# Peptides against a protein of PDB entry 4JHK, part 76

Target 1, 212 residues: chain A of PDB entry 4JHK
Amino acid sequence: EDYKIQSFDLETQKLLKTALKDPGSVDLEKVSSVIVDQSLKDQVFSREAGRICYTIVQAEAKQTNGSVFRRNLLNRLQQEFKAREETRKRSTQEWVCLVSFICNIFDYLKVNNMPMVALVHPVYDCLFRLAQSDALKNEEEVDCLVLQLHRIGDQLEKMNVQLMDELFNLLRDGFLLQEDLSSMGRLLLLEILEFRAGGWKLSDTAQKYYYS

## One batch from the design tools (peptide; made by RFdiffusion4, then SolubleMPNN)

Design b2_p12_3_s4 (from b2_p12_3, 7 letters changed)
Fold by OpenDDE base, seed 5:
Structure b2_p12_3_s4 (fold): chain B 212 residues (1-212), chain A 12 residues (1-12)
Amino acid sequence: as target 1 above (212 residues)
Amino acid sequence: KTWAEIADEMEK
């Protein structure tokens, strides 16, 4: 199985490939740091990073019954989460990368084939932040919010439907009441409202309307 | 508890 790691230099690519197959032979703290650093720069990579992380976690568990990689990964991610407001202030791009990465880890990094309970509230916290008025006026943040809800909304709702209801109350208010939404932002909010109302799926007709 | 600790507990 191939992984999209072409953005790294050859030495780092070798490190990652080795971690995927023989995690006990590499510095897993370094591996986790490299993955997190790149995920905070590249939102597209964050999706692949989730898959990579899960593979390494499973490989280490099978090889040594260890969890060194997961521990380092989650500790770093928790640190980044704690500093999320400072990150947002510094760079919207870095902020949406952080949210994307956290959501992708939630999506991929299962424990006993179950979502990681520890990430439920942090994910909601990120999405609620994106649903605030000051964030909804920024198309980049709206894009991120809607993308994550498409990816993990159904899973997240199963973990806490009350929080999901509260989140979508904010989104409806933003759609109806906020005056400084971009045209695309308003369109995306409408789409995601319909997406959830339709059971976290779109009809073929709606898909064509919004994304063609 | 840290996220890492909670994850470890899920495997017990």
Scores: peptide ipSAE 0.760, ipTM 0.972, DockQ to the pose 0.872
Fold by OpenDDE base, seed 2:
Formats: sequence, C-alpha cells, structure tokens
Structure b2_p12_3_s4 (fold): chain B 212 residues (1-212), chain A 12 residues (1-12)
Amino acid sequence: as target 1 above (212 residues)
Amino acid sequence: KTWAEIADEMEK
C-alpha cells in the first residue's frame, strides 16, 4: 500500500513506516508533528495525510489501546486552527493546505466509524472563511473551497444542514454579486452549487463540462 | 473541551 510519503527524507519515511506498523516503538508526538508540518507545506500530501493518520490511529488502538497519536495530532491541529487567520495572512498556500488537511482528517479519521464531531464546526469555520469576499477573489482559495466541498460536503451536510445552507447562501451571493470574482471562480462556484443541488453528485455530462 | 478530549468521549 502506497501512503505517498515520497516527499519526506529517507529517515522520516522510515519513521512513518514504523509508525504505521508498530506505533508503540516510535515517538508519536514527533510523528504527528512531522505529518502536520508537511501537510502545511505540501497540498498533495495534505489531501492524502488523513489516510496515514487514520492508519496510525488504528494501529495504535489495536496495539496498545492507546490514542497518543490522535491526541497529539488533534492538539496540534487545533493549535493551527486557532492561528488560521495569521496563517492566511502569512501564506495563502499554507492556509489552503491547513484547510485541506483539516478536511482530510475529518474525512478519514473516524471514531467508531462516525465523523469526528469536534471537527464539524472547525471545518465549517474554514469553509465559511473561504466563502468570504476577500477569499473568493483568490482562485487558490476558491479551488480549495470547491475541492473540499466535493470531498466532504455530503458528510458535512449530514452533520449540520443549517450551516451548509448558510454556507451556500454565501457562495450563491459570491457567484452572483461579487464583481472581482474571476471567470474561473464563477465557474467553480456554479459547479459546486450544481453539485450540491444534485445530491452531491455530478452527472456525466456536467463532469465532462467542468473538468474535461 | 479540546478536540482530543471530544474524540475520547466519542469512544466512551
């Protein structure tokens, strides 16, 4: 199984591989820190890191019935979330990576096969931030917003349909009213509006139109 | 409550 850890140096790769198989033998705080750090730098990894994290969580639970990794991961993630506005000001890339990672963790890191309730509002907060006018004018942020909604929108809606309605009201307003929205941004927003309207699915025709 | 604490509570 490929966990897409090629971006790390060999020593770190070894650490991660060991964490995946024998989490009790490594410093899980360090592992979590490495994963978060890389997720904030690498958008591709940030979108895939959830699977790695879930595997480590499951491995530790099975091995020692512990949750050291999850605790450290979530604590660090919460710290990053709290500082999200500062991160956004510093680096749009790091900001969208953070959002992507949080959403990815929400997607993969299930507890008893249930979405982690703790992440519902934080995820919505991130998406609402991306839906603000100052963010919608940035294609990188729009890309992130639309991507996350494609990935976890249906799950999020199940957790809180009211917030989803409110979010999409903002998106609709942005689509219709925001003058400095790029043509591509408008297209993406239109697509995601249609995506939700279609039950978080795209018809084959729509898929080809927007992404071919 | 921290996210970690909430996650732990989900397992109870």
Scores: peptide ipSAE 0.760, ipTM 0.972, DockQ to the pose 0.875
Fold by OpenDDE base, seed 4:
Order: structure tokens, then C-alpha cells, then sequence
Structure b2_p12_3_s4 (fold): chain B 212 residues (1-212), chain A 12 residues (1-12)
């Protein structure tokens, strides 16, 4: 299976490839650091990073029954999460990358084939922050919010339907009451409301309409 | 508990 790691230099690519196949032969703390750093810069990579992380976790578990990589990864993520408001104030781009990465780790990094319980509230906290009025006026944040809900909304709801209801109450209010939403932002909010109402599914025609 | 610790507990 191929992994999208062409954004790294050749030396780092070699490191990552080795980690994927023989995690015991590399510095897994360094590997986790490299992945997190790149994920905070590239939202597209954040999606791929989840899959990469899962593979490394599985490989290490099989090889040594260890969890060094996962521990380092989660510790770094928790630190970044704690500083999320500072990150948002510094750079909207870095903030949405952080949210994207946390959501993708939630999506891919399963334990005993179950979502990590530890990440449920942190993910919701990020999404609730994106649903605040000061964030909804920024198209980049709205794009991130809607994208994550498309990717993991169904999984998150299974973990806590009450929080999902509260989140979508905020989104409905934003859609109806916020005056400084862009036309595209308003359209995206409407689409995601319909997406959940349809059981986290939309027809192909509807998808093309909202994302054309 | 840290996220890492909670994940480890899920392995038990």
C-alpha cells in the first residue's frame, strides 16, 4: 500500500518508510514529531497522517507489543490541543490543520477496533470552537468544520449523541442568525445540516451541487 | 489521565 509522503525530503521519506515496515529500527519519537509537525502545516497531509499513524501503531504492536509511537504521538497532540486558542490567534491555517489532524487520528487510530475514548471530548471541543460566531465568519474555519463532520460525524455521534445535538443547535443558530456569514459559508452549513438529517449521507447530485 | 494513558488502558 502506498502512502503520500512525497512532501518530505528523501531522508525523512526513508525514515517513514522504515517506520512503517520495521518500527523497532528507528527512533519512533522522532517519527511522531515529524508527522505532527507536517500535519500542522498541511491539512491535506493531516488526512494521510492518520492512516500512516495507524499503520505504524499496528506494526509496532506486532513487532514488540510496544506503544512508544502512540504514546509520543498522543502526548504531542494533547500539548497542541491545550494550546489551541493560542494557535488559532497566531494562525488560522495552523489551527484548522490541528483540528484536521486530531479528527483524522480519531478516525484512524483505533484501539481494539474501537474509537479512542480519550479523543471524543477533545474533538467535540474543537468542533464547538469552530461553531462559534467568531469562527463561522471565516470561510477557512467553516470549510474545516464541515469537512471534519463529513469525515467523522457519524462516528462521533455514536460516541455521544447529546453533544452532537448541541453542536448542530449551534450550527442551526449560526445559519439562521449570523449576519456576516459568506454566501459559501451559509451554503456549507445548510449542506451539513442536510447531511446529518439524511443519516450522514447525501446523494451524489447533492454533493456535486454544494461542492462544485 | 493523559490521552496516552487512557489509550493504554483500553488495551487491557
Amino acid sequence: as target 1 above (212 residues)
Amino acid sequence: KTWAEIADEMEK
Scores: peptide ipSAE 0.760, ipTM 0.972, DockQ to the pose 0.872
Fold by OpenDDE base, seed 3:
Structure b2_p12_3_s4 (fold): chain B 212 residues (1-212), chain A 12 residues (1-12)
Amino acid sequence: as target 1 above (212 residues)
Amino acid sequence: KTWAEIADEMEK
């Protein structure tokens, strides 16, 4: 197993590696804080962070039957979620990083091999916010929205198809009716509409057309 | 309930 943690300094890398193998020997609150802080600054890291978090959770469960890491992680995430509108006003980048991280935790942090029910509505709330007119005009927010739907859309739909239908109604309206979409934003919305219509699948030809 | 509490309940 190899985890992409090159963005951290050497000392922090050692801390994370130790947490992955022997979580009982490190301060798991500190580990969770480091992961959350980096995920809120680097959207690319958030995907890897999901895998890291899941591995630490499993290791701690096996070692001590504990859930200290997960508790600290989820509590911090919930705090950030509650302040999401303030975050969006302060920094679009931090906002999309927050959404990305929450979605990736939903993707990777399974409980008894099941999606975490607690995150279903929070994830939809974030995606619905990105689907509002004021967000659709910002290419960075559209990028985030489409990326998350590509990654976890099929899983989210299984949890609540009604909310997914409502979300895509907004996306279709944005594609058809909103005049101040960027060219790339409009293209991305069209692609994601086709992606879901095709059962959350995209042919290699279509993939090349939209993302070459 | 907090997200953490709900997750704990899922394991029971």
Scores: peptide ipSAE 0.760, ipTM 0.972, DockQ to the pose 0.870

Design b2_p12_4_s1 (from b2_p12_4, 5 letters changed)
Fold by OpenDDE base, seed 1:
Structure b2_p12_4_s1 (fold): chain B 212 residues (1-212), chain A 12 residues (1-12)
Amino acid sequence: as target 1 above (212 residues)
Amino acid sequence: SEMEEELKWWNE
């Protein structure tokens, strides 16, 4: 199977490829660190990272029945999550990459074919932070928020509908009451409100309206 | 804090 790892140097690419096929032969802590580091720099890669991580987890489970990679990955994830406010202050780009990465891990890294319960609150916490007034005025943060809700909103709601209701109350208020939203930001908020109202699916009419 | 503890527990 082909994975998008062209952004890495050849040595690192080899490391990742080996981890995907023979995880027991490489330093899985190093592998996890490399994946997280790149995910914090490249939001596009963060999506691929989720798939890569799942594959490595499955490969290690089959090979040794171990979970060294997952443990190291989640440890690093926890560290980055704890420092999320500092990250946001330093770089909006790194912050949205972090959110994207956490959401993608939630999306791809299933345990017993179910989402990781431990990630539910951290994911919601990130989305709630993006839904605050100081974040909604930043188009980059709104883009991230709406993108994640399109990807995993239905799954998150199944895990905790009350939190989802609270989140969308904030989004509704932002859409209606916040004056310093960009035109695109306002459209994105409206779109995601309608997306959820439609059962996490856009109608053909809505698709044409927002993306024509 | 509670969220962080949940993640830590999962890593045990």
Scores: peptide ipSAE 0.027, ipTM 0.674, DockQ to the pose 0.209
Fold by OpenDDE base, seed 3:
Structure b2_p12_4_s1 (fold): chain B 212 residues (1-212), chain A 12 residues (1-12)
Amino acid sequence: as target 1 above (212 residues)
Amino acid sequence: SEMEEELKWWNE
């Protein structure tokens, strides 16, 4: 299977490819650090990073019954999550990359084909932060919020429908009552409200309208 | 699971 890792230099690409097929032959702490660092810089990569992480976790478990990579990855994510408010203050771009990465880890890093229950509340905490008034006025944060809900909203709702209802109450209030939303921000909020109301599905015509 | 136990302090 091919992985999109062209954003790395050739040496790092080789390191990642080796980790995917023979994790016991590389420094898995270094691999986890490289993946997290790049995911905090590139939101597009964060999606591929989730898939890469899952593959490495499975490969290491099969090869040595070990969990060195997963442990280092999750420890680093916990540190970044704990410092999320400082990150948001320093850089909106790094903040939305962090949220995107956590959501993609939730989406891809499953146990027995089930989401990790321990990640449910941290993911909701990030989405609730993006749904606050000070975040909704920033189009970059709205883009991130709506994108994650498109990707994992249906899974999150299955884990906790009460939190999803509370989250969407905030989004409806933002759409209806907040005055300093951008035009695109308002459109994105309306779209995601309709997306959930339609059972987490959207017509092709509507999708082209909102994302073209 | 083992992974879930490793994440028990996320909400601290």
Scores: peptide ipSAE 0.033, ipTM 0.706, DockQ to the pose 0.380
Fold by OpenDDE base, seed 5:
Structure b2_p12_4_s1 (fold): chain B 212 residues (1-212), chain A 12 residues (1-12)
Amino acid sequence: as target 1 above (212 residues)
Amino acid sequence: SEMEEELKWWNE
C-alpha cells in the first residue's frame, strides 16, 4: 500500500515506511512527532496522516500488542489543542491545520471500529471556535469549518445531536445576522446548512472533492 | 479504554 510521504526527506521517508511495517524497530515517539509537525504545516497531508496513524497503530498492536505510538500521538494532540488560541493568534493557517488534523484523527483512528469518545468534545470545541463571529469573518476559517463538517458531520452528530443542533444554531445566526461575512463565506454557510438538512448526503462530485 | 482515560482532561 502506498502512502503520500514525498514531502519528507529520504531519511524520514525510510523511518515512516519502517514504522508502517516494523514499528518495534523504530522510535515511535519520534515518528509521532514527525507526523504531527508536518500535519500542522500541511492541511493536505493531515488527511493522509490520519490513514498513516491508523496503520501504525494496527501494526504495533499486531506486532507487540503495544500502544506507544497512539499514546504519544494523542498526548501531542492534547498539547496542541490546549495551545489552540495562541496558535490561532500566531497563524490562521496553522490553526486550521490543527483543526483539520484533529478531525482527521477522529475520522481514521477508530477503536474497536468505533470513534474515540474522548475526541468528541475536543472536535466540537474546535468547530464551535470556528463558528464564533471573529472566526466566521475569515474565509479560511469558514472553509475549514465547512470542510470538516462535510467529512465527519454525520459521525459527529451520531455521537451528540444536541451539540450539533447548538453548533448549527450558531451557523444559522452567523449567516442571517453577521454583516462582515465575505460573499464566499455566506455561500459556504448556506451550503452546509442545506447539506445537513438534506441528511449529510454527498453528490458524486462532492464525494471526490472531500474524500479523495 | 486506558487511552480515553488519559484524555479525560483534554479541555483543561
Scores: peptide ipSAE 0.030, ipTM 0.696, DockQ to the pose 0.349
Fold by OpenDDE base, seed 2:
Structure b2_p12_4_s1 (fold): chain B 212 residues (1-212), chain A 12 residues (1-12)
Amino acid sequence: as target 1 above (212 residues)
Amino acid sequence: SEMEEELKWWNE
């Protein structure tokens, strides 16, 4: 299977490819750091990063029954999450990349075919932050929020319906009451409200857009 | 944080 790692230099690409097939032969802490660093810079890669991480986790488990990579990955993720407000202040782009990465890890890094319970609240915390008035006025943050809800909203709801209800109350209020939304932002909020109301179901075309 | 405690458990 091919992985989208063209954004890395050739040496790093080799490192990642080796990690995917023979994780025991590389520094998995370094690998995790590289993946997180790039995910904070490239939102498109953050999606692929989830898949890459899952593969490495599975490969290491199969090879040595180890979990060094996962531990390092989650440790770094925790560090970035703790500093999320600082990140947001420094760079909206890095902030939405962080959210995207956390959501994609939630989506791909499953245990026994179930999402990691430990990531549920962190994911909701990120989405709630994006749903605040100061974030809703920023189209880039709204784009991120809506994208994540399209990708993992149904899974998140299964984990905690109450939090999802609260989140969508904020989105509804934002849509109806907040005056400084962009036109596109308002349309996106309406769309996601309708999306959930419709049972989180996408058309074939929409499926390709959000899950390709 | 709650996440910190949960992830510590997970990473044990």
Scores: peptide ipSAE 0.030, ipTM 0.693, DockQ to the pose 0.196

Design b2_p12_4_s2 (from b2_p12_4, 6 letters changed)
Fold by OpenDDE base, seed 4:
Structure b2_p12_4_s2 (fold): chain B 212 residues (1-212), chain A 12 residues (1-12)
Amino acid sequence: as target 1 above (212 residues)
Amino acid sequence: SEMEEELEWFNE
């Protein structure tokens, strides 16, 4: 199986490849750190990072019945989550990368084929933050919000429908009442409202309208 | 926060 790790230097690529196949032979703390660092810089990589992380977790479990990688990964994730407001203030780009990474970890890092319950509230907290008025006026944050909801909204709703209802109440209010939304931002909010209303699926008509 | 506590509890 191929992984998109060409953005790393050759030494790091070798490290990651080894971790994927023989996790016991590498420093898994270092591996987790490298993955998190890159995910905080590149939102596109964060999607791949989730898949990579899952593979390493599974490989370590099979090889040694260990969870060193997962522990280090989640510890780092927790640290970044706790500092999320400072990250947002410092850099919108880093903030949306953080959200994207957390959401992708939720999406890929399953335990016994189930989402990690411990990540549900942190994910919702990030999405609720993106749904606040000061965030909705920023198209980059709206893009992130809508992207994550497209990717994991259905899964999140299954974990906690009440929080999802509350989140979408905010999005509806933003769409209807907030004056300083960009045209694209408003369109994206409408699209995601309709997306959920349609059972987290887009009709052929809606897809054509928004994406063609 | 409640979310932070939940994550900490899980990782301990």
Scores: peptide ipSAE 0.028, ipTM 0.669, DockQ to the pose 0.197
Fold by OpenDDE base, seed 2:
Structure b2_p12_4_s2 (fold): chain B 212 residues (1-212), chain A 12 residues (1-12)
Amino acid sequence: as target 1 above (212 residues)
Amino acid sequence: SEMEEELEWFNE
């Protein structure tokens, strides 16, 4: 299996490749840091980062029965989450990358084939923040919100239906009542409202767009 | 926050 790590320099690529195959031979704290740093800069990579992280976690567990990588990864993730409002103020791009990263970690980093319960509230917190009026007026944030809901909405709902209902109440209100939405933003909100109403199901073509 | 504490707890 190939991983999309061409955005890194050759030395870092080697580090990541080694971590994927022989995690015990590398500094896993450094590896986790590199992955998080890049995920905060590149939203596309955030998706791949989830896959990479899962693979490293599995490889380390198999090789040494260790969890050094996961611990370091989640520690860094926690730090970024705590500083999320500061990040949003500094850079909308970094903020949506952070949300994307958290959501993708939730999606890929399973425990006993189940989502990490500890990440449920943090993910919802991020999505609720994106659903506030000051965020809905920013198309970049709406794009992020809708993308995440397409990818993990069904899983999140299974974890907490009440929060999902509350979230979609906000989205419906935004769609109907907020006047400073962009045309695309309004269309995206309508789409996601209909998506959930339809049972979180996409066509094959739409699935490729959101899950590729 | 409670959410942050839950994540920390799980990671420890």
Scores: peptide ipSAE 0.053, ipTM 0.699, DockQ to the pose 0.185
Fold by OpenDDE base, seed 1:
Structure b2_p12_4_s2 (fold): chain B 212 residues (1-212), chain A 12 residues (1-12)
Amino acid sequence: as target 1 above (212 residues)
Amino acid sequence: SEMEEELEWFNE
């Protein structure tokens, strides 16, 4: 199976390819660090990163019944999560990449074919932060919020419907009451409100856009 | 926070 890792130099590509096939032969801490670093810079890669991480986790489990990669990955993820407010202040782009990465890990990195319960609240915390008035006025943050809800909203709701209700109350209030939303931002909020009300179902065209 | 503690617990 091919993975989109062309943005890395050749040496790093080799490292990642080896990790995917023979995780026991590489430094899995280094591999996790490389993946996280790139995911914090490239939101497109963060989606691919989730798939890569899942593959490495499965490969290591099969090869050695180990979980070194997952441990290092989640430890680094937690560090970035704890520093999320500082990241947001420094760079909106890095902040939305962080949120995207956390959401993609939640989406792809299943444990016993189930979502990681430990990631539920951190994911909601990120989405709630994006739903605050100071974030809703930034189109880049609104784009991120709506994209993640399209991808994992149905899964998150199954984990905690109360938090999802509270989140969408904020989005409704933002749509109706906030004056400094962009036209596109307002349309995106309306769309996501209708999306949930419709049972989290996408058209074929929307499916390709949000899950590509 | 409680959210952060859950992540730490999972990785312990």
Scores: peptide ipSAE 0.049, ipTM 0.694, DockQ to the pose 0.206
Fold by OpenDDE base, seed 5:
Structure b2_p12_4_s2 (fold): chain B 212 residues (1-212), chain A 12 residues (1-12)
Amino acid sequence: as target 1 above (212 residues)
Amino acid sequence: SEMEEELEWFNE
């Protein structure tokens, strides 16, 4: 299997490759830290990171029946989640990377082909934060919000339709009532409102963009 | 928060 890890130095690449094939021979705490650190800097990598994490979890379970990697990954993720407001104040870019990473982990790191229930509320909390007035005026945050809803909105709704209804009430109000939205932000909100109303169905072109 | 507590419980 080919994974996009060219952004790491050669030593780290070897570490990751070994973790994917023989997780028992490496420090899985270190591996998880490296993946999280890079995902918080590179939103594009965070998508690949979800796939990598799933593979390592499966490999460790098969090899040693262990869950050291998943434990360390989720513990670190929770720490970053708890500090999300501080992260947002420091850097919008880091904040949207954090949200993207959490959503990608939710999307890829499934147990028995089911989403992790423990991540449902944290994901919604991130999306609700992006739906607040102070975030909706920032196009970068709107981009992130709409992207995640395109990727995992249908899955999230299946887990809790009431929260999804509440979230989209905020988005509708933002679209209709908020005066300081950018033109593109307003268009994106309209598009996502229509997307859900249409049953979360992506065109072939859109699916390639959001899931490849 | 309640959401954070749920995640902590899961990772025990």
Scores: peptide ipSAE 0.050, ipTM 0.696, DockQ to the pose 0.200

Design b2_p12_4_s3 (from b2_p12_4, 6 letters changed)
Fold by OpenDDE base, seed 2:
Structure b2_p12_4_s3 (fold): chain B 212 residues (1-212), chain A 12 residues (1-12)
Amino acid sequence: as target 1 above (212 residues)
Amino acid sequence: SEMEEELEWWNL
């Protein structure tokens, strides 16, 4: 299976490829750091990163029954999460990349075919932050929010429907009451409101757009 | 925050 790692230099690509097949032969702390660093720069990669991380976790489990990579990955994510407001202030782009990456890890890094419970509140916290008025006025943040809800909203709701209800109350209020939304931002909010109301179901065409 | 305190569970 091919992974989208063209954004890395050749040496790093080799490192990642080796980690995917023979994780015991590489420094998994370094691998995790590289993946997180790149995910904070490239939102497109952050999606692929989730899949890569899952594969490495599975490979290490099979090879050594270890969890060194997962531990290092989550430790780094925790650090980035704690610093999320500083990140947002410094760079909206890095902030939305961080949110995207955390959401993608939630989506892919499952235990016993279930989402990792430890990530539920952090994910919701990120989405709630994006749903605040100061974030809703920024189209880049709205884009991120809506994208994540399309990808993992149904899973998150299953984990905590009360938080999802509260989140969508904020989105509805933003749609109806906030005056400084962009035209596209307002349309995106309407779309996601309707998406949930419709049971988190997309047409085949829409599914391709959000899940390709 | 309270949610940040729960993140100690990330140390899996």
Scores: peptide ipSAE 0.029, ipTM 0.676, DockQ to the pose 0.203
Fold by OpenDDE base, seed 1:
Structure b2_p12_4_s3 (fold): chain B 212 residues (1-212), chain A 12 residues (1-12)
Amino acid sequence: as target 1 above (212 residues)
Amino acid sequence: SEMEEELEWWNL
């Protein structure tokens, strides 16, 4: 299977390709570190990273019944999550990359074809942080929030509808009441409100309205 | 469940 890893040097590409096929022959701690590092600075890669991570987890489980990669990956992810406020303060870009990566891990790293229950609250915590007034006035954070909800909102709601209702109450209030939203930010909030109201689907009419 | 245990620190 082909993966989008062209952003890495040739040596690292070889490492990743080997990890995907024969995880027992490489340093899986190093592999996890490389994937997380790149995901924290490249939001586009973070989605591909989720798929890569799932494949490596499956390959290692099949080969040795091991979980070295998953353990290292999740340990690093926990560290980054715990430091999320410091990260946000330091760099909005790193913060939105972190959120994107966590959401993509939630999306791809399934357990018995189901989302990891342990990731539900961390994901919601990230999205709730993006839904606060100080974040909603930042278009980069709004972009991230709306993108993740488009990707995994339906799955998250299935895990906890009460939290989703609370989250969307904040988004509704932001859309209606917050003065310092950008025009695009306000448009995106309205779009995602309608997206959920339509069962996490965007109608052709709505698509034309927002993207014509 | 093993993965759930590895994520015990998320709620701290």
Scores: peptide ipSAE 0.031, ipTM 0.694, DockQ to the pose 0.400
Fold by OpenDDE base, seed 4:
Formats: C-alpha cells, sequence, structure tokens
Structure b2_p12_4_s3 (fold): chain B 212 residues (1-212), chain A 12 residues (1-12)
C-alpha cells in the first residue's frame, strides 16, 4: 500500500516506512509520538494516520507478536484526551484534530475485527463535548462533529445506542433552539439528523442538496 | 470523571 506521509521530513518518512515494514528495527515509541504530533496539526493526515497505525500494529504482531506500538499510541491518546479542555482553549484546530484522530483510531484499530471497547466512551465524550452549546456555535467544531458521525456513527451506535440517542437529543435541541448557530452549522446538524434517521445513509438527492 | 477513570483500559 501507498501511505501519504509527504508532510513529514525525509528522515521521519524513512522512519515511518521502516516501521511499516520492519517495526522491530525502530523505536516504536518515537514512531507513535511523531504520528500523534502530526495528527494534532493536520486533520487530513489523521485519517491516513489510522491506516498507518493499523498497518504498524499488524506488522509488529506478525513479526514479534508484540504490541509496543499500540500501547504507546493509546497511552499518548489517553494523555491528550485528559488534556482536551486545555487543548480546546488553546487551539480549536488542535482540538478538532484530536477528536478526529481518536475517531480514526477507533475506526481503524480494530481487535478481532471489532472496535476497541476501551475507546467507545472516550469517543462519545469527545462528541458530546462538540455537541455542547459553546461548541455548536463554532462551525469548525460542527464540521468535525458531523464528519466523525458520518465516518463512525453507525459503529458507535452498535456499541452503545443509548449514548447515541442522548447525543442526538442534544443535536436536535441545538438545531431547534440555539440562536447563534451559523447557517451552515444549522444545515449540517439537519443533515446529520437525517443521516442517522435514514440508517446512516443519505439519498443521492440529499447528498447533492447538502454538499452542492 | 467516571469516564476518565476508565481510561486505564487504553493500555492494550
Amino acid sequence: as target 1 above (212 residues)
Amino acid sequence: SEMEEELEWWNL
């Protein structure tokens, strides 16, 4: 597979390529660190990072039956998650990157072809934070919320439908009652409400309407 | 929070 790692310098690219092929020959803690650091700066990369992480995890498991990379990755994610409110205050961009990365790890880093149960509550907590009134007024946060729900909403619901119902109650209330939503924010909330109501699918006509 | 205390399970 080809991985999009052009945003890194050449030395780091070499490190990542080696980790993908021969994880036992590199410092996997360092590898996890550079991936997380970049994912906190580039939301687009965070999607690719999920694939990269999964590949490294599989390569290490196959090569040494180890899990050093995954452990370091998740430990770093836990640290960033705990500091999420400070991150949000410092930089909305870094905050939405953090949420995006956690969601992408949830999406790609599966165990026995199942989502990692340990990530379910943290992911929901991030989404609930994005669904609060102070976040819904920020279009960047709404974009992130809606994007993640499009990507992993169906999987999350299977893990805990009660939390999903509660989340969407907040989104509905935001759509109907919150006065300081942007026009686009309101449109996005409506779209995601309809998306879930349609079984996490959009019709072609709806797709054109909301994303034209 | 209760959820943050459960984060110890991230150590997989």
Scores: peptide ipSAE 0.029, ipTM 0.677, DockQ to the pose 0.201
Fold by OpenDDE base, seed 5:
Structure b2_p12_4_s3 (fold): chain B 212 residues (1-212), chain A 12 residues (1-12)
Amino acid sequence: as target 1 above (212 residues)
Amino acid sequence: SEMEEELEWWNL
């Protein structure tokens, strides 16, 4: 089983590999911190991070019946979520990485093969923030919003259809009424509106792009 | 926010 961790130094790679096989022999707080730090810098890695986190959670549960890693991971995620407005002001890139990471954790870190209910509202809050007028005029934020809705929109709707309806009302209004959208931003909003209307079903090409 | 409070409660 291969994981994309080549962006880390050799010592950190060894730490992560050990955590995947023998989580009881490493500092799981340190492991969680390293994964979160890299995910906040690299949006591509945040997708792989979700898979890595799920594997470590399973390994720890099997080895010691513990949940130290998951606890530390979620505590750090909560801290970053609380500081999201400051992060957005500091760097759009860091903000979209944060949103991507939260959404990827929601997608991969299942509990009893179910999404973590506690993450539903935080995920929606991030998406609603991206749907505000000041964010919709920024193409990088629109890219992030549309990407996450492609990946987890169907799951989120199953958890709370009312919030999804409210979110898409904002996206519709942005598409129709907001004057300072970029051409690409407007096209992306139209595409995601049609995507949901079509039942969140991806083409074979889109499936490869968004999930691999 | 209310959403932040829910997450705090769950993590305790």
Scores: peptide ipSAE 0.032, ipTM 0.693, DockQ to the pose 0.168

